# Designs tried in a protein design run: peptides against a protein of PDB entry 2FGR. Part 51

Target 1, 331 residues: chain A of PDB entry 2FGR
Amino acid sequence: SSVTLFGIVDTNVAYVNKDAAGDSRYGLGTSGASTSRLGLRGTEDLGGGLKAGFWLEGEIFGDDGNASGFNFKRRSTVSLSGNFGEVRLGRDLVPTSQKLTSYDLFSATGIGPFMGFRNWAAGQGADDNGIRANNLISYYTPNFGGFNAGFGYAFDEKQTIGTADSVGRYIGGYVAYDNGPLSASLGLAQQKTAVGGLATDRDEITLGASYNFGVAKLSGLLQQTKFKRDIGGDIKTNSYMLGASAPVGGVGEVKLQYALYDQKAIDSKAHQITLGYVHNLSKRTALYGNLAFLKNKDASTLGLQAKGVYAGGVQAGESQTGVQVGIRHAF

## One batch from the design tools (peptide; made by RFdiffusion4, then SolubleMPNN)

Design b1_p11_8_s4 (from b1_p11_8, 6 letters changed)
Fold by OpenDDE base, seed 4:
Structure b1_p11_8_s4 (fold): chain B 331 residues (1-331), chain A 11 residues (1-11)
Amino acid sequence: as target 1 above (331 residues)
Amino acid sequence: DEYLAVLERIK
């Protein structure tokens, strides 16, 4: 058996030129290149090719020392694995997000990530961004000739919000092909939630692909999210992403990523473009900088997610510029 | 490779 203590402390100085009032915000933020975390994990060989595992991981907020507390909301799983794959019990990334966010070159954090995995409809469920779920059972297949899949189900446990009686139920999965430089995946998910106290289904379909050319990597995402409300029209968003990354001088990595969020319910688009650079001081420590531009059109109010500084929206039709410069240290 | 380990843990 083994037990490993691990973590990342990622803290930055961040700036955004506009908040909801049109004012700039700046300060010390967290998780600009990687989500800051503290975790414990381990495995036990049970013999016969069977292993038990556990994983406990929580987010670290270096700017305030976790003043609001520490929890294991990032992951809190026990698992069995073997030739059959892996079964996990506990809060985790849902299979769809686990796989499809892997195509995000900005690691689903900071001001540069693909923001498609979002609560687009003021959903009242805790995880209406489609990223994680409570009460989750997940199954992941082995990689068989490149082909792999993951499936998950989260129990609602009769959680209610308003008249919605199945809040938190998740069902979803992906199929993928991962072989050498190529990765491609299709994910489907449905989560039950509430909007305005009424039962709502969050349906998600995501296509992702990447190819590593050695000198550069290209990555793309296509996503549709629909909040299907019992009363009222669907809240649909089509999200698109294209990104490229390349090693620089053996010690750095440059990233460029564009995303488009076509918010159908408000007939409004937002454009995001982010340039990032990571400079490795060692295998464990890096400096990084991110520069992001978010252009909202019409009624769009999206804001860059400068965690710890400002992660709210902006005024309709306003553009926002964000900067993060920070240190990432892994242990 | 610790660098790769960091990348594997990024999400």
Scores: peptide ipSAE 0.016, ipTM 0.548, DockQ to the pose 0.054; fails the geometry check
Fold by OpenDDE base, seed 5:
Structure b1_p11_8_s4 (fold): chain B 331 residues (1-331), chain A 11 residues (1-11)
Amino acid sequence: as target 1 above (331 residues)
Amino acid sequence: DEYLAVLERIK
């Protein structure tokens, strides 16, 4: 058996030129290049190719020393794995997010990531961004000639909000092809939630693909998120992402990513463009910088996610510029 | 390298 302690501490100086009041915000933020985390994991060989595993992981907030506490909400799983793949029990990334966020060149972190995995509808469920779920059972297949899949089901445990009686139920999965430089995936998910105290289905379809040309990597995402409400009509967002990354000088990586969020319910678009650079000082330590521009049109109020500094929205139709410069250290 | 493996994990 083995037990590994691991983590990342990523802290930055961040700036955004506009908050909800139109004022600038700046200070020390967290998780600009990678999400800061502390975790424990391990395996036990049970013989015959069967292994037991555990994984406990929580977010670290280096700017305030986890003033609001520490938990294992990133992942808290026990698993069995073998030739059949892996079964996980416990809170985790849902299979759809686990796979499809991998195409985000900013790794769902900082001011540059694809923000499609979002609670677009003021959903009242705890995980209405479609990223993680409580009470989750997941299964991941082995890779068979490139083909692989993941499936998950989360129990609602009769959680109720208003008249909604199955809040937190998740069902979803992906199919993928991962072979050499190519990765492509299709994910489908439905999550039960509530909006305004009424039962709502959060339906999600995501297509992702990437290709590593060696000299550069291209990556893309196409997503539709739909909160199906009984009253008031569906809240639908179509999100698009295209990104490129390239190694620089053997020790650096430059990333450029564009995303479009077509928010149908408010007939408004937001455009996000982010330039990032990571400079590896070692295998474990890097300096990084991100520069992001977010243009909201019409009624759109999206804000860049400068975690620890400002992650709220802006005034409708306003643009926001964000900067992060920081240190990432892995252990 | 274990540290690289950690970095390769979903964020």
Scores: peptide ipSAE 0.015, ipTM 0.581, DockQ to the pose 0.056
Fold by OpenDDE base, seed 2:
Structure b1_p11_8_s4 (fold): chain B 331 residues (1-331), chain A 11 residues (1-11)
Amino acid sequence: as target 1 above (331 residues)
Amino acid sequence: DEYLAVLERIK
């Protein structure tokens, strides 16, 4: 058996030109290129091809030294794996998020990522962004000829909000083909939540694909998120992403990603475009810079996620520019 | 190699 201590400390200087009041924000932020984390993981060979595993991982906030505390909310799983694949018990990325966010060239962090995995409807559940779940059982198949899949179920444990009686229940999964330069996946999920104290289903469908041409990688996402409310109609968002990345001079990587968020309930769109560069100083230390533009139209109020500086919205129809320059160190 | 694997893990 082995235990591995691992982590990332990613801290940046960040700037956004507008907050909800129209004022600029700037300071020291976290997790601009990769989410800062501290983790422990290990495996035990049980014989016969069976292994036990554990994974404990929490977010690090380098700017304030985790003033709000440390936990293992990123992942806290125990697992069995073998020829059958892997079964995980515990809080984790839900299978749909785990797979489909892999097409995000900005690694679901900083000011550049695809923001489709979001609470679009003021859902009152803790994980209404569709990223993680408590009380989760997950199963991941082996890769057979490129084909693979993942499934998950999270228990609601009779959590109630208002008249909603099954908040936090998740069911979902994906099917994928991963072979050489090609990756493609389809994910489906439903999560029970509440909006305005009323039972609401968060339905999600996501299609992702990428192809690595060697000289560049192209990646895309198509997503629909629908909060199905009994009263007031559905809150539907169609999100689209297209990104490209390329190695630069053997030590760098440039990324360009565009996303469109078509927020149907408010008949409003937001456009996001981000240019990123990572410069590897070593195998585990990098400098990076991100430049992002977010254009809200009409009633849209989306904001870039400059974690540690400003991650709130802006005024309706306003545009926001964000910059992050930082250091990422892995250990 | 280990570090790359860690870096590839998403939020």
Scores: peptide ipSAE 0.022, ipTM 0.579, DockQ to the pose 0.056; fails the geometry check
Fold by OpenDDE base, seed 1:
Structure b1_p11_8_s4 (fold): chain B 331 residues (1-331), chain A 11 residues (1-11)
Amino acid sequence: as target 1 above (331 residues)
Amino acid sequence: DEYLAVLERIK
């Protein structure tokens, strides 16, 4: 049996040249290279190849010392694992996001990540970004010669918003092939939510792939998110990502990632390009810098996610430049 | 290795 206390403290100085009013924002931000977190985890060997596990993890906000509190909303699971794979009970990444975000070279945080896993439609559900779910049961298979899969179901527990029922229900999963330098996955998910108090289905399909050439890694994502509304038509976004990373010497990594968000409901595109560098001072401590450009076209108002400084939108059709320079420390 | 595993976890 084991119990491990673990975490990451990632804090940065961040700047964006435009907010919703067209003004610059700057200050101390968090989670620029990795999400800051504090967690407890452990396993118990039950014999016969069966193990019990627990995982409790919450986000840390180093800039304000978690002034709004601490919780275990990142993950709060108990599990059984063995030759059959792993079953988890509790709030967690949904299987689709857990697998498909792994192709994001910016670790789904800071100003550089793929932003496709988003609430594109002002959904009123707590997790309408498709990343996590409450009341979740998940199952992950072992790896069979490269092939693996994950499935999840989250209970709505008869949560209602407006006239919408079943809010918070999730069903989804992925199939994948992970073998040596190659990874490829297909994910499908549906969440029940509400938009404007009306029942809405959030449907998501995501394809991901990566290949590690040793000298560099390429990674890509193709995603469609569709909020199917009873009234007003569907809100559909097609998101695309292509990224490359390469080791620099023995201590660094450079990353370049491009994403396109084709927002069909407003017939508007946004282009994101990010250059990142991580310099490892040790196995546990790194310095990093991110430079991101976000170009909104037409009615698009997307903003870079400089957590702790500014994560809101910009004026329609405006571009935004963001910078983060920080320290990441793992324990 | 444990620290690297932690670093690989996403948002």
Scores: peptide ipSAE 0.016, ipTM 0.570, DockQ to the pose 0.057

## One batch from the design tools (peptide; made by RFdiffusion4, then SolubleMPNN)

Design b1_p12_1_s1 (from b1_p12_1, 7 letters changed)
Fold by OpenDDE base, seed 5:
Structure b1_p12_1_s1 (fold): chain B 331 residues (1-331), chain A 12 residues (1-12)
Amino acid sequence: as target 1 above (331 residues)
Amino acid sequence: TPEVTPDDFPPA
């Protein structure tokens, strides 16, 4: 058996020019290039090609020393793996988010990420962003000539909110082709939740693709998220992302990503453009900088996610500029 | 190197 302690501490100085009051915010933030984390993982060879595994991972907040506590909400799984693939039991990334967020060149972190995996409808479920689930069983296939898939089911355990039953039930999966420079995936998910105490289905469809040309990587996402409500109509968002990254001087990486969030329920769009740079001081330590611009139109109130400084919205139709400069260290 | 896993986006 093996046990590995691992982690990332990523802390930055962050600035946004507008909050919900129209005022600037600045300070020390977390997780600008990669989510800060502490984890334990290990494997046991059971013989015959079968392995047991565990993974425990929690978020670290370097700015406040985890003032709100520490937990393993990022991942808390036990697994069996072998030639059949991997079965996981416990809280984890749902298969759809695990695969489809891999096309985000900002790794779903900081002020630059694709923000499509979001609670668009004031859903009352704990994980209505579609990223993780409690009580999850997941299965991941091996890679067969590039083809792979993942499936998941999360038990609701009869959780109720208002008149909504089955809250937190997830069913979803992806199919993918991962071969050399090419990756492409289709993800489908449904999660049961509540909005205003009423039963709501969160449906998600996501397409992702990337190609590594060696000199640059292109990546894209197409997503539809739909909160199906019995009263008040559906809350639908179409999200689009296109990004490029390129190595710089053998020690750096530049990233440029555009996202569009077409929020159908409010007939409003938001445009996000982010420029990022990572400078590797070593394999484990990097400096980074991100510059993001978010343009809300009409009734859109989206804000950049400067975690630890300001991650709230802005006034309707307002634009926000954000900056992060930080250090990432992995151990 | 630790596996890069996505962040939790804050609730809306």
Scores: peptide ipSAE 0.023, ipTM 0.615, DockQ to the pose 0.109
Fold by OpenDDE base, seed 3:
Structure b1_p12_1_s1 (fold): chain B 331 residues (1-331), chain A 12 residues (1-12)
Amino acid sequence: as target 1 above (331 residues)
Amino acid sequence: TPEVTPDDFPPA
């Protein structure tokens, strides 16, 4: 058996030119290139190709020293793995987010990520962004000639909000083809939640693809998220992403990503464009910089996620510029 | 808008 302590400390100086009042915000933020974390993991060989595993991981907030506390809400799993793949029990990324966020060149963190995995409807469930679930059972297949899949189910445990029952129930999965430079995936999920105390289904469909040309990588996402409400009509968002990355001088990486969020319930679009650079000082330490522009149209109020500084919205139809410059260290 | 906690890198 083995036990490994691991983590990332990522801290930055961040700036956004507009908050909800139209004022600038700046300060020390966290998780600009990678989510800061502390974890424990290990495996035990049980013989016959069977292994047991555990994984405990929580988020670190370096700017305030985890003033709100520490927990293992990032992942808290026990698993069995072998030639059949892997079964996981416990809170984790849901299979759909685990696979489809891999196409985000900004790794679902900082001011540059694809923001499609979001609570678009003021859903009252704890995980209405479609990223993680409590009470989760997951299964991941091996890779068979490029083909692979993942499936998950989360128990609601009779959780209620208002008149909504089954809150927190998740069912979802993906199918993928991963072979050499090519990756492509389709994900489908449904999560039960509440909006305004009323039962709501969060339906999600996501297509992702990437191709590594060696000198550059292209990546794309197509997503529809729909909060299906019994009263008041559906809250639907179509999200699109296209990104490119390239190595620079053998020690750096440049990234450019565009996203469009077509928010149907308010007939409003938001455009996000982000330029990022990572400079590797070593295998474990990097400097980074991100520059992001978010243009809201009409009634759209989206804000960039400068975690630890400002992650709220802006006034309707306003544009926001964000900058992060920081250090990432892995151990 | 609720702050989206940046989600984890796919487990390496």
Scores: peptide ipSAE 0.021, ipTM 0.591, DockQ to the pose 0.075; fails the geometry check
Fold by OpenDDE base, seed 4:
Structure b1_p12_1_s1 (fold): chain B 331 residues (1-331), chain A 12 residues (1-12)
Amino acid sequence: as target 1 above (331 residues)
Amino acid sequence: TPEVTPDDFPPA
């Protein structure tokens, strides 16, 4: 058996010009370019092409030294893999998020990421952002001539919130084509949750694609999320993203990403545009800067996710500007 | 409870 200790410490100075009161916030934040993490992983060759694996990973908060504790909520899996692919048991990214967030040029973290994987409806489930699940069984196929897929099921274990049963049940998967410069994927998921103590289904459909032209990469996402409520009607959001990245001078990368969040239940849109730059000081250490602008229209109250500084909403119809400048170190 | 962030994906 092999065991590898690994991690990332990403810490930044962050600023947002508006919080929920209209005041600026600034300080030391985390995970601006990559999510800070500590993990253990390993494999055992069982012979005949079969391997066992484990993966334990938790988030690191460098600003406070994990004052709220450390856990393995990022991933805590045991797996079997072989010519059939990989089966995983344990908390992980759900297959839909694992695949479809790969098209986010901001690595699903900091102030620049695609924010479509969100709890749009004040869902009361722990993972109503559609990113991870407890009690998850996942299966990932090998890549067959570019074609690949992933499927997952999470047990609810009879969890209840209010009158809602089956809370935390997930079923979902994706199909994809990954070949050379091209990646394209379609994901479908349903998660059972509660809104206002009432049973709600979180349905998600996501289409993603990217193409690497060598000199630049283009990436896009189309997503619809629906919180289907038995009472009060559906809470639907259509999210769109288009991004580009390019290498700079052999040691840097520039990223530009636009997203639109069309929040149908409140008939309101939010526009996000983010410029990012990463400067590699070494193979393991980078400096980075992000500049994001979020424009809320009408009743929209979305805020940029300056983790460790301010990740809350703003007043309805307000715009928010965010900056992060930080260091990322991988080990 | 601190929100668990999504994973980073290695550049392709």
Scores: peptide ipSAE 0.020, ipTM 0.593, DockQ to the pose 0.071
Fold by OpenDDE base, seed 2:
Structure b1_p12_1_s1 (fold): chain B 331 residues (1-331), chain A 12 residues (1-12)
Amino acid sequence: as target 1 above (331 residues)
Amino acid sequence: TPEVTPDDFPPA
């Protein structure tokens, strides 16, 4: 058996030109290129190709030393794996987010990521962003000539909010083709939640694809999220992303990504464009910079996620500019 | 190298 201690410390100086009051925010932030984390993992060979595994991972906040505490809410799984694939028990990324966020060239962190995996409807469930779930069972297939899939189910354990009695139940999965330079995936999920104390289904469909041309990589996402409420009609968002990345001088990477969030319930759009650069000082240490612009139209109030500095919204119809410059270290 | 996993996005 082996046990590995691992982590990432990613800390930056960040600036946004507008908060909810229209004022600038700046300071020391976290997780601009990769989410800062501390984890333990290990495997045991059980013979015959069967392995047991565990994974415990929590977020690190380098700016305040985890003033709110430390937990293993990023992942806390035990698993069995072999020729059949992998079964996981415990809190983890749901299969849909695990696969479909891989097409985000900003690694689902900092001010530049695709923000489609979000609670669009003031859902009252703990994980209404569709990223993780408690009480999760997951299964991942091997790769069969490029074809692979993942499935998950999370128990609600009779969690109630208002009149909703199945809050936190998840069912979902993806099918994918990963072969050489090509990746493509389709994900479907439903979560049970509550909005205004009423039972609500969070339905999600996501299509992702990428192609690596060697000199550059292209990536795209198409997503629809619907909060289906018993009263008041659906809250629907269509999200789109297109990005490109390219190596620079053998030690760097430049990234450009555009996203559109069409928020149907408020008939309002938001446009996000981000330029990023990563400079590798070593295999484990990098410098990085991100520049993001978010344009809200009409009633849209979206904000860039400058974690540790400002991650709130802006006034309706306002634009926000964000900058992050930081160090990422992996161990 | 650790697996890169996504961050959490805040609710609306």
Scores: peptide ipSAE 0.021, ipTM 0.631, DockQ to the pose 0.103

